# Designs tried in a protein design run: peptides against a protein of PDB entry 5IXI. Part 6

Target 1, 141 residues: chain A of PDB entry 5IXI
Amino acid sequence: TPLLDASSLEYLFAQGQYDLVKCLAPIRDPKTEQDGHDIENECLGMAVLAISHYAMMKKMQLPELPKDISYKRYIPETLNKSIRQRNLLTRMRINNVFKDFLKEFNNKTICDSSVSTHDLKVKYLATLETLTKHYGAEIFE

## One batch from the design tools (peptide; made by RFdiffusion4, then SolubleMPNN)

Design b1_p8_8_s1 (from b1_p8_8, 3 letters changed)
Fold by OpenDDE base, seed 1:
Structure b1_p8_8_s1 (fold): chain B 141 residues (1-141), chain A 8 residues (1-8)
Amino acid sequence: as target 1 above (141 residues)
Amino acid sequence: MFSKPKLV
């Protein structure tokens, strides 16, 4: 169980998003090429969690979000720079996969009320601990 | 458990 009250969890969630994107909590070095791909996928997953949390807090559905919604502001800046250097076809694929997944996640998980904002924050912070080199303490029990 | 998008 989480060791944090609601206010502490909200603070850590906000701070964690900032630290991840600004690379103040840098992502861990990949051990293999496959590990590198897994890390990138996890970062995109973090973007889905963050966007979904935002939508829920604003009581908005995905069609109500700006059409330019993207992972770009929700992943580490270093990863965003790396993706921008990739060829057009690769970038298009990443964008399409992300958008499709975000829609599916919203419809099946968020709109069906199977996941709360609390659950998203917990999942985000738990994933952040595994992705970054040295982040967090014993915040979960 | 939450699913995540795939790049590859």
Scores: peptide ipSAE 0.038, ipTM 0.708, DockQ to the pose 0.193; fails the geometry check
Fold by OpenDDE base, seed 3:
Structure b1_p8_8_s1 (fold): chain B 141 residues (1-141), chain A 8 residues (1-8)
Amino acid sequence: as target 1 above (141 residues)
Amino acid sequence: MFSKPKLV
């Protein structure tokens, strides 16, 4: 990961979130069914990173976050639409797994101060590069 | 390295 000044990193992180959600940086095509699941998991992971970064920047703990916090605003719109088309039980499972992971991540990683906002932005952008077709290539090459 | 959530 190349070294970026704080201002550049902040800008790229914000823009990267927008591009991912709005599908301006489309996610890569899955090579297999398992690869498709891996891509979805990575997208949900991106949502955890984004939400955690938000919480840290706002100096908020998990109980202070909106009760209806969800991955929906932090994943590609195309993936969100796909998930909404799945049956109720599947959606419930996804929601529960996500919420549990978010809670665990915040408690064990963020609240314990083992990860900084800088680390989250770097991880987000690095993952974004691997997850999307061509986005970020010029940043990390 | 961060842990990642799993759908399965």
Scores: peptide ipSAE 0.036, ipTM 0.698, DockQ to the pose 0.194
Fold by OpenDDE base, seed 2:
Structure b1_p8_8_s1 (fold): chain B 141 residues (1-141), chain A 8 residues (1-8)
Amino acid sequence: as target 1 above (141 residues)
Amino acid sequence: MFSKPKLV
């Protein structure tokens, strides 16, 4: 965005991650059950963006990341608690889907250098605006 | 490409 310099974007990205995970920027209320699932999927997508950004900043590929890398530290704590209450098979499926998506994202988007850390931050903040109740308006207005 | 992961 032309309105934000690199330093401002870096700060907002870091703060946005913190606010999302700590539920200081609460996710919007779902309008339907399907909307609830869409919100969860978006949150998992946010985790992919955050992890990918981390990996890129560290000059690391996914195989070099910890084997236990997961969404747990990169999604809202409320959602993480909800997922932990689901049965083992469901949690395994969520984990597998996440890992597969992360791998695909890394191979098809990150490794070919088609996406920069700047792009990830912009996408993260833009998505954060749509996911949260009033956070995005405060950032960009 | 910024696709969304889908929960099972």
Scores: peptide ipSAE 0.037, ipTM 0.707, DockQ to the pose 0.189
Fold by OpenDDE base, seed 5:
Structure b1_p8_8_s1 (fold): chain B 141 residues (1-141), chain A 8 residues (1-8)
Amino acid sequence: as target 1 above (141 residues)
Amino acid sequence: MFSKPKLV
């Protein structure tokens, strides 16, 4: 893979977030029910990366973020719509697990100062390639 | 539970 400079990486990260959320880079088709759950978990993981990156760029800790911060605008719109149609108990569980995971990620990974915004962007884009149908193919044509 | 993203 070609080495990207900081400005190019920032551009690709921003574009990748937009493409994922707007379904311009559609997620791959699940092969099984379990694969579908794995894809959902990966998308929620992408939301954690995006939120953590935002917090770091703003030099804020997660408790300083708005109380209503959630995965909703950081995952594919199609997945967000699907989750909203699920029963109350399922939605409550997803919300609680996500919030707990976000806190854990912040405390164990971000607060340790071992992870940079650069690392988060690289991980985000690498995961995006595995989640989406042929993402990046147009970049290397 | 969500799998933790490994950065390495």
Scores: peptide ipSAE 0.033, ipTM 0.671, DockQ to the pose 0.456

Design b1_p8_8_s2 (from b1_p8_8, 3 letters changed)
Fold by OpenDDE base, seed 4:
Order: sequence, then structure tokens, then C-alpha cells
Structure b1_p8_8_s2 (fold): chain B 141 residues (1-141), chain A 8 residues (1-8)
Amino acid sequence: as target 1 above (141 residues)
Amino acid sequence: MFFKPKLV
């Protein structure tokens, strides 16, 4: 994307993460039950992007990250609260699926250097725009 | 770049 210089992109990426987690950029209301599941999946996807970006910036592999690394601090606080209220088996399933996806993403995308930190930031912001009610409209016009 | 995580 030629629209944003590197410094602007870095700023927007950092701000976007903060706004998403703190619900300052609230996620859109689901239109259907399936849409609600899709929104949750996209939020988990954004957590993968954020963690992968962090790992790349620190020049570490995902297995080298702290054992307690999870989606929890990278998704909207409201969604995190919702997940925490689910039963143990459901939470274990979500954790396992997330970790498996993160591992797969790292192996297939990060390790082969096919994706840059720039690409991750662009994808994150683009997803943020689609997930939130009104966020990012001014950025991508 | 395209991906969609899916919860089972």
C-alpha cells in the first residue's frame, strides 16, 4: 500500500491494537449466529497477526515465546470476558485450536519469509476496518 | 495475505 509511509503504518497498527483490545473501536454487532462465530474467528486471527508480528520483531520463533502466550490480551476485552465464562472443555478447545493455528501460520508463512512485518500490519488494519463499526474508514478512503 | 481461523 503506497498510501502510508512506514512510520504512519506503525503508528496506526499500534493504535489499532490498543483500540481493539480496549473496545474503543467496538466490533460490529453480529447479524446472525454464524456471523457472530465469524467475528470471533476474525478476532482470534488478529491475535495471530499481532503475536506473529511481535515474534518477528523480536527475532524469535513461536516455541520460544512464553508458555502462557495466548489470544487473551490481543482480543477485545468484551470477547475475552465472554470466553472466560464458557465451560472448561470449550475453553480448552478454543485454546488448542488457537495454538494449532498459530503454529501452522508460523510454519507455513513466517518461517519461509513469505510475509513481512509490513504485510502483517496491513492485514491487521484491513481486518480491523471490516470488524469494527466505523473504524478505519478515514484510512482506506 | 489471506487466512481465516476456524473454531471447531
Scores: peptide ipSAE 0.056, ipTM 0.744, DockQ to the pose 0.187
Fold by OpenDDE base, seed 2:
Structure b1_p8_8_s2 (fold): chain B 141 residues (1-141), chain A 8 residues (1-8)
Amino acid sequence: as target 1 above (141 residues)
Amino acid sequence: MFFKPKLV
């Protein structure tokens, strides 16, 4: 894989977030119900990466993040709509698990400075490639 | 690091 320069990586990361959220890079179709859950979990994982990147760029710790920061702005709009249609208890569970995971990720990975913003962008784009139907196929042709 | 937190 050609080593993307920092500016190219930044651009692709920003564009990839936009494309994912706006469903311009549509998520792959689930093969099974379990695969559907896995896709959803990966999308929520993508939100953790994006939020963590944001926090690192702003030099903010999780408690300092705005209260309105949630997965909602960092997952596909279609998935967000789907989650909103679920019952309150399910939504609360998703929110709690997400927050707990975000905290864990921050404490174990971000706070220890073991992961850079570069690493987060690379991980994000790599995951995006696996989640979407044909993302990046045109870039490597 | 497989992000498999079963969030749901």
Scores: peptide ipSAE 0.057, ipTM 0.753, DockQ to the pose 0.189
Fold by OpenDDE base, seed 5:
Structure b1_p8_8_s2 (fold): chain B 141 residues (1-141), chain A 8 residues (1-8)
Amino acid sequence: as target 1 above (141 residues)
Amino acid sequence: MFFKPKLV
């Protein structure tokens, strides 16, 4: 694989976030109901990566992040709309699980300095490629 | 270090 310089990686990471949220890189079609849940979980996981990257770049600890931090701005708009249409108990569960996971991820991975901003960007882009229908095909043309 | 940010 060609080595991406730091500037190229930063650009691709920013563009990838935009493309995912705006559905310019559309999520792949689920093969089963379980696959649909897995796709949703991957999107929420990508929100954790994006938030953690932001926190690291701003040299902020998790307690310094806004208490109302949410996945809403970091997942595909179509998925966000879908979640908003679900019943109250389901939405509460998603919110609680997300917050708990974000806390755990930051405490056990980010705060321990085991992961760099570089690693987060690479993981984000790699996940994006598997999650979307044709992501990266335009880059290699 | 390998990490998996998956909400399973």
Scores: peptide ipSAE 0.047, ipTM 0.722, DockQ to the pose 0.164
Fold by OpenDDE base, seed 1:
Structure b1_p8_8_s2 (fold): chain B 141 residues (1-141), chain A 8 residues (1-8)
Amino acid sequence: as target 1 above (141 residues)
Amino acid sequence: MFFKPKLV
């Protein structure tokens, strides 16, 4: 049994998304260049979780999502600014790989009903703790 | 390669 009831989990998930995107829960400092890439990849993974949760809650398939659906609204604003400063080819690659990954995740994880909205929230918050400097200390201690 | 969330 989870320590958090469904209402508490929903609240923490919503707050966690806001804090991550607004950089109120700042991303941890990378230890190496590779760690920096890993952090970026994890942030993009967080966007997949958030979008998938949204789609599931609205009972929408990916084609039914707005045409402008992207990671941009679901990653830290600082990271989004960083990506926008990269060259066109790099940005195109990120966009394409992200879309493909989102489709794959939806088809293999969401469409088969093996993952619930509860599971997505738990995974999101657990990952958020690892990505941020001090987030979750109040929740998991 | 993007972070692949391990769920379940």
Scores: peptide ipSAE 0.049, ipTM 0.713, DockQ to the pose 0.456

Design b1_p8_8_s3 (from b1_p8_8, 3 letters changed)
Fold by OpenDDE base, seed 3:
Structure b1_p8_8_s3 (fold): chain B 141 residues (1-141), chain A 8 residues (1-8)
Amino acid sequence: as target 1 above (141 residues)
Amino acid sequence: MFYKPKLV
């Protein structure tokens, strides 16, 4: 990973979030059905990272975040559309699992001060590189 | 070691 200054990292992190959500950096095609599930899981993981970063920057704890906070604004629009087409019970499960995971992540990493905003940005960009077809090639090669 | 988030 190239040594990026703090300003460059902040810019790339913001741009990367925008590109992922707007599908300007499209996610890679799944090789198998299981790979498809893994890709979705990674996208939901990206949402956890983004929300946690936001919370840390605003010095907010999870209970202070809106109760309706969800992955919807932090995942690719194409994936969000796909999830919306699933049955109600499946959508409810995804929502509940996501919320529980977000809580667990914050309790184990953010509240314990074991992870910095810098670490979250680096992890986000590194995951974005592996998740998308062509993104990050110029940055991480 | 950075915790790798994995959803069920």
Scores: peptide ipSAE 0.030, ipTM 0.660, DockQ to the pose 0.165
Fold by OpenDDE base, seed 2:
Structure b1_p8_8_s3 (fold): chain B 141 residues (1-141), chain A 8 residues (1-8)
Amino acid sequence: as target 1 above (141 residues)
Amino acid sequence: MFYKPKLV
């Protein structure tokens, strides 16, 4: 992994979030049905990283986050549209599992202070590279 | 090692 200074890392993290959500860095095509589910899980994982980073930067704990916080603004718009077309029970399940995972992750990041905002940005960009078709080739080659 | 959620 190339050594990035703090300012460059911050810029790339912000740009990477924008590119993922706006589908400027499109997610890779699934090879199988299971691979499709894995891709969706990774996208939802990216949302957890982004929200946790936001919370840490704002010095907010989970109870202080807006009650309506959701993955919807932090995943690819195409995936969000796909999820919205699923039945109510499936959407409820996704929402509940996401909230539980976000809670557990924030306990490890905010409460235990074991993960820094730097670590979140690095993990986000590394995941983005593996998740997208050709993104980051210029940065990680 | 970051935990990988199984959401779907």
Scores: peptide ipSAE 0.036, ipTM 0.690, DockQ to the pose 0.195
Fold by OpenDDE base, seed 5:
Structure b1_p8_8_s3 (fold): chain B 141 residues (1-141), chain A 8 residues (1-8)
Amino acid sequence: as target 1 above (141 residues)
Amino acid sequence: MFYKPKLV
């Protein structure tokens, strides 16, 4: 793996977030129903990474973030549309589990200073490569 | 790896 300088990593992270949300980097086709659920879980996990990175860059703690912060602006638009079409109980479950996971991640990882903004960007990009069909292929040509 | 999300 080539060494990226800090500026290059910052650029790739910002571009990767945009590409994921706007579906410019399309999600890979699920092989099974379970694989589809795994893809959705990873997208929601990436929302946690993006929110945590934002909080760290702004030197904010999780309670200082807007009360209405959610995964909606940090996942693919197609997935967000799909979730909105699901029944109320399913949507409530997703919202509650996401909020709990975000709190746990913040308390056990971010607040403990065990993860840096660098680590979050690397993890985000690595996950993005596994979720998308051909992400980064143009970089390695 | 520091997380394994299982939300859905």
Scores: peptide ipSAE 0.037, ipTM 0.691, DockQ to the pose 0.214
Fold by OpenDDE base, seed 4:
Structure b1_p8_8_s3 (fold): chain B 141 residues (1-141), chain A 8 residues (1-8)
Amino acid sequence: as target 1 above (141 residues)
Amino acid sequence: MFYKPKLV
């Protein structure tokens, strides 16, 4: 938002990542089964944003990222626990879909410099507001 | 433009 200076945005982005992963900003309750799937997809999307931000800050390309990089450290711990309890084929599917999406996002958005680190932080915080029960109201009102 | 992953 135009109201946040760069330092404030950086702080809020870092805090938002911490709060999401540690479930200090808990995900909203799904209204339907489909809504639950949408919430999971948005969490995976936030992981892509966070990883992409990290890569851009480190001037790293996707192939240069650690091979063990995954959504696991960038999603709510509760969701990560839920995914770990799913069968092997399901977990493999999620991993593959995530990796493919991350690659696509990198190729179509990061590599062409169409998105800045600023844009990623703004998108992350905006998504965080929509995903969590009461978080971000004070930021975007 | 931002994309969203979709679980199958």
Scores: peptide ipSAE 0.036, ipTM 0.687, DockQ to the pose 0.186

## One batch from the design tools (peptide; made by RFdiffusion4, then SolubleMPNN)

Design b1_p9_1_s1 (from b1_p9_1, 4 letters changed)
Fold by OpenDDE base, seed 4:
Structure b1_p9_1_s1 (fold): chain B 141 residues (1-141), chain A 9 residues (1-9)
Amino acid sequence: as target 1 above (141 residues)
Amino acid sequence: YKIPKVLQF
């Protein structure tokens, strides 16, 4: 029995999403202000992966999803709270950036390439390891 | 904007 068969990968992907959002796998401390922005940017990317994976599994296109799709439920709760405290223009920018990421990823990576749900899960977990303090070390060690 | 590395395949 392979260590990371389809069932195991599905479980780890689901658990990883939960751990990231609930901060059970806390994001690493930023080394600089720019590093902090990079971490937030990757968290938005993680949200795009999660949503894209969901849509693919449900055989749905992005236009079929709610128009008010947001990153809020797919990023660390601590980060979500932080963003809520920022000024209106900043929040609007983040929303627009996220929507751009989602559209771009859907058009160029999902629709125009051979990226599978399996690939998304692997990339999500691999990135989760780099974004968090200690999570996933036992899997990728 | 910078495309997140996680989205680069």
Scores: peptide ipSAE 0.641, ipTM 0.954, DockQ to the pose 0.833
Fold by OpenDDE base, seed 5:
Order: structure tokens, then sequence, then C-alpha cells
Structure b1_p9_1_s1 (fold): chain B 141 residues (1-141), chain A 9 residues (1-9)
């Protein structure tokens, strides 16, 4: 069975989302404060990918999704807890940033290009490698 | 402010 056949890729993508959210594949330690901000930013991006993939699989447009769509179920639980303890203005900013990312990605990438669900899965899994400490390392030891 | 790298295709 090829590693990246359709069924294997679907499984890996689902498991990868679970591992990221449940912190089974924990986020790597930031090297600097800016690196920490970049990691959180990429996590918001991962949420956008996951939501976009879901929408595409269900053949839905973003306006058809719940108006209260959030990143909360799609980012590491530790990060979600961290965000919830930040001040109101910071939380508002994060929510606005996420909404902007989602809208812009839908308009400029999903609607205006040929990006497929396959592409989203590959990009998601590849990014997990960069965001987490040793994702998938157990397979190759 | 910047678009995440993961969203750049």
Amino acid sequence: as target 1 above (141 residues)
Amino acid sequence: YKIPKVLQF
C-alpha cells in the first residue's frame, strides 16, 4: 500500500489534526518571542486549512458555515487555554485575525485557484512537521 | 498581521 494513496492520506490527515489538537504532537519550543508569535499564527492558519478542507469536502461555501465559526476546535488545546487567559483586546484581535485569514484564504486561494482537498491535506501534514517537536519521528526511528 | 506560511500556495 502506497504511503500517500487516497485512503492513507485521508487517515494521516485526520490523525494529524487529532494529534495537533490533543497535543499528542506538541508544539515545538519557540526560539524567540517572535517565533512564538509565528507558531501561534501558523496554528491559526492550520485551523483555516482544516475548516476549508471540511467545507470543500461538503461542497459548502463559507457563508453557508455557522456565523460563529471559530479556531478553538482546530488548534492545540494548550494554545487555546493560553488564549483564553489573555486580555479582552488580545482575544478580540486574535479572533479578527483568524476571520481575516479565513476570508482571504477562501477568496484568494480556494475560489481563485485550483487548490484541491488533496493539496490541503499535504500542506497540513507538511506543516505539522515544522510546528511540532518530532511529529512522525517514531515511524522512522 | 502577516499571512501564515501554511496558507501560502
Scores: peptide ipSAE 0.636, ipTM 0.952, DockQ to the pose 0.854
Fold by OpenDDE base, seed 3:
Structure b1_p9_1_s1 (fold): chain B 141 residues (1-141), chain A 9 residues (1-9)
Amino acid sequence: as target 1 above (141 residues)
Amino acid sequence: YKIPKVLQF
C-alpha cells in the first residue's frame, strides 16, 4: 500500500519522531499509576528504536555510538522534563534501564535476527498510535 | 523493568 511503501514510511517515520519529541502528538493520559509507568517504559523503547534505526542507516555498531547516548532527545519533551525533576537515584536507574534496553535490543534483535530499518519504522509508527492521544487520525484511517 | 513491548520482535 502507499502507506507502507518505502518512500512514504521514510517521511512518516521522520515526522513521527519529531511529533513525539515535540509533543505535537502528545502521549495519552495514563489510566492508572501502572499505566503511567508502562507509557514511560514504552517511550524509552521508542528511543531505543530511533537510535537503532539511526545506527543501522549509518551502518554503525552500538560501540561506535557515543558512550553518553541518552534517551533525552528521543522521548517527549514533557516526559523528559518530568524525569529531570526526579531524584538522582531514580534518574540513574532510568538511565541504566535505558542502556540495558539499548544493549539487549542491539544484541538480540538487531544482531541476531533479520529486523530491518523498514521493520523498525513500521513498529515505531504503529506504537505511536497506541502511545499518543490522536496520532494517526488522518494517516491510519 | 520489563522489556518494552515496542522492542519485542
Scores: peptide ipSAE 0.639, ipTM 0.954, DockQ to the pose 0.842
Fold by OpenDDE base, seed 1:
Structure b1_p9_1_s1 (fold): chain B 141 residues (1-141), chain A 9 residues (1-9)
Amino acid sequence: as target 1 above (141 residues)
Amino acid sequence: YKIPKVLQF
């Protein structure tokens, strides 16, 4: 049974972010085109979790974050490259959708203090298990 | 776009 105390979770969360972005834990192959869209959508959500966790750790409110905050460094590099190849309107839409996700999550979850940094780490790692090919087997033996 | 499942608590 894996040890999941606060120190262990902090380490796993940091490693998980690195593995996802650097594609050391590659995202799973989509079963359908819709599944592919769902995977990308969850990756944007993972970026929101990572940024929200950062803000909470620094005791910062969302308006205090840089106005040009982006998902780009918080999603798999392969996905980021794919998005950069899409047309301008599509890229603008993705940027707006991400910012909407971030704002809504902040307003409904973070500002209400219903979720802690601990909860964010757990959800992030649990989602890695579903998004990636092999990461879950390594963490939750 | 739908709200990502990862953001639903």
Scores: peptide ipSAE 0.639, ipTM 0.954, DockQ to the pose 0.817

Design b1_p9_1_s2 (from b1_p9_1, 4 letters changed)
Fold by OpenDDE base, seed 5:
Structure b1_p9_1_s2 (fold): chain B 141 residues (1-141), chain A 9 residues (1-9)
Amino acid sequence: as target 1 above (141 residues)
Amino acid sequence: YKFPKVLEF
């Protein structure tokens, strides 16, 4: 793995977010139905990482974030469109689970200062590698 | 140390 300084890591993190959301780094094809669920869940997890990083950079706690905080701007656009096409109950469940998870992560990780912004960037990029077809691999070549 | 894992629906 290459040594990344702070500026390089910041750049890669920002670019990775953009590429994931814009589907320039497309998600890998699921091997099974369960794999598809895992991929989707990982994308939602990526949203938690991104939001948490944003909050930490702005020195904000989760309660200070907008009440309508959502995964929508932090997941692949294709996945966002897919979720919007699902039935009401499914969408409600996804929203509730995400909000609960984000709150839990904030309380147990961010508020306790057990994770730095550096750690979040590293985790994000590492996850991006596992989620995307080829883009993520380039980061660690 | 705690990082987000796969969400469970």
Scores: peptide ipSAE 0.054, ipTM 0.725, DockQ to the pose 0.157
Fold by OpenDDE base, seed 3:
Structure b1_p9_1_s2 (fold): chain B 141 residues (1-141), chain A 9 residues (1-9)
Amino acid sequence: as target 1 above (141 residues)
Amino acid sequence: YKFPKVLEF
């Protein structure tokens, strides 16, 4: 990743979140079925990064966040719609796995202060570049 | 430092 000052990184991170969720930066087409699953998992990972960043900025731990917090507002709207069309058992599984993963990430990474907000922004933007079709190329020109 | 891994579904 190129060197960016704090102000530029903050701006790009905020814009990247918006572009991903609103599908202004569309996700790349899957090459295989497994690739599709990987893309979906990475999108859910992006939600973890975004939520964790929010929590750190507010100096809050996950138990202090709303209990209804989920990936739904932090993933591409198209993916959210796709997930909502799946059966109840699948949705419950996704919800449970996500919550467990978020909790684990918070406890083992955020609470230990092993990752800074700066690191989260860098990781988010780097992942965004790999997930989207052309957004990353434009951002890092 | 630790970063998120692929979710296990």
Scores: peptide ipSAE 0.052, ipTM 0.719, DockQ to the pose 0.152; fails the geometry check
Fold by OpenDDE base, seed 2:
Structure b1_p9_1_s2 (fold): chain B 141 residues (1-141), chain A 9 residues (1-9)
Amino acid sequence: as target 1 above (141 residues)
Amino acid sequence: YKFPKVLEF
């Protein structure tokens, strides 16, 4: 609902990605164990948005992206470290689910041009606001 | 719009 011009949105999206990954905008503390899982899922979802935006900006389809593309560079460093410490089977599961989700999102949303880069930026920033303790609140209030 | 949903792990 907030009105942001194109230049402001572009800047905020870029800065928001940086702040999330570098934990300058730290994710909120989980209220419960399930809340913790929800937070992780949202972070992985943010990675899908970021990767999809990147692909769209570069005019690439998902199969054209590097084979090693993953969530690792698009989630908070703290979460990345946590995932790395989990056992092999768990990491494989996360990777597979993420890849499948990214593929599905790309096929059903990006390839049919139903979503623009503008939409992705808005969704990203809106999600960032809900994930972090206070970051981005001023954008939507 | 179809946006990312919860990843079920």
Scores: peptide ipSAE 0.058, ipTM 0.730, DockQ to the pose 0.152
Fold by OpenDDE base, seed 1:
Structure b1_p9_1_s2 (fold): chain B 141 residues (1-141), chain A 9 residues (1-9)
Amino acid sequence: as target 1 above (141 residues)
Amino acid sequence: YKFPKVLEF
C-alpha cells in the first residue's frame, strides 16, 4: 500500500465517493445471494462513513443535519434504484436500521473521538477496493 | 477503531 499525503488522500476520498455513487466504479458482481446482501450492507456502511466524515468536517452533530438525511445520495445509484423498487415495509426497515446505526456510530465512535476523519477516509477507500470491480485495484498494490 | 459493520435488515 502506498503512502499518501493528506492532499492525495483527500482527493482519492472525494473521487472515490463520486465514482461509487455515479457507478463510474461499479460494484462487483455478487458471487452468491448472501454476497449480494453483504455488498449492499457494505454500501450502506459506506454511506455512514461518508455522512460521518461530512459531519466531522463541518463540525456538526447529527441533530444539526437535515432530518431527512439518508443513504440515498451516498450509495451507488443502481442500488438506490433497486431499494426504491422494494415494498414499503422493506424500505421502512432499511431506513430505520440505517438511521439507528448512523446514530450509534455518531454517538459511540465520532462523538467519542475514537475515529478521525483520516481513519474514515482510509476505511472508505479500503472498502471501495473490495466493493468495486477494478477501480479499487488502482489505489492499492 | 469502531467502524460500520454489516447491517441487518
Scores: peptide ipSAE 0.059, ipTM 0.730, DockQ to the pose 0.152; fails the geometry check

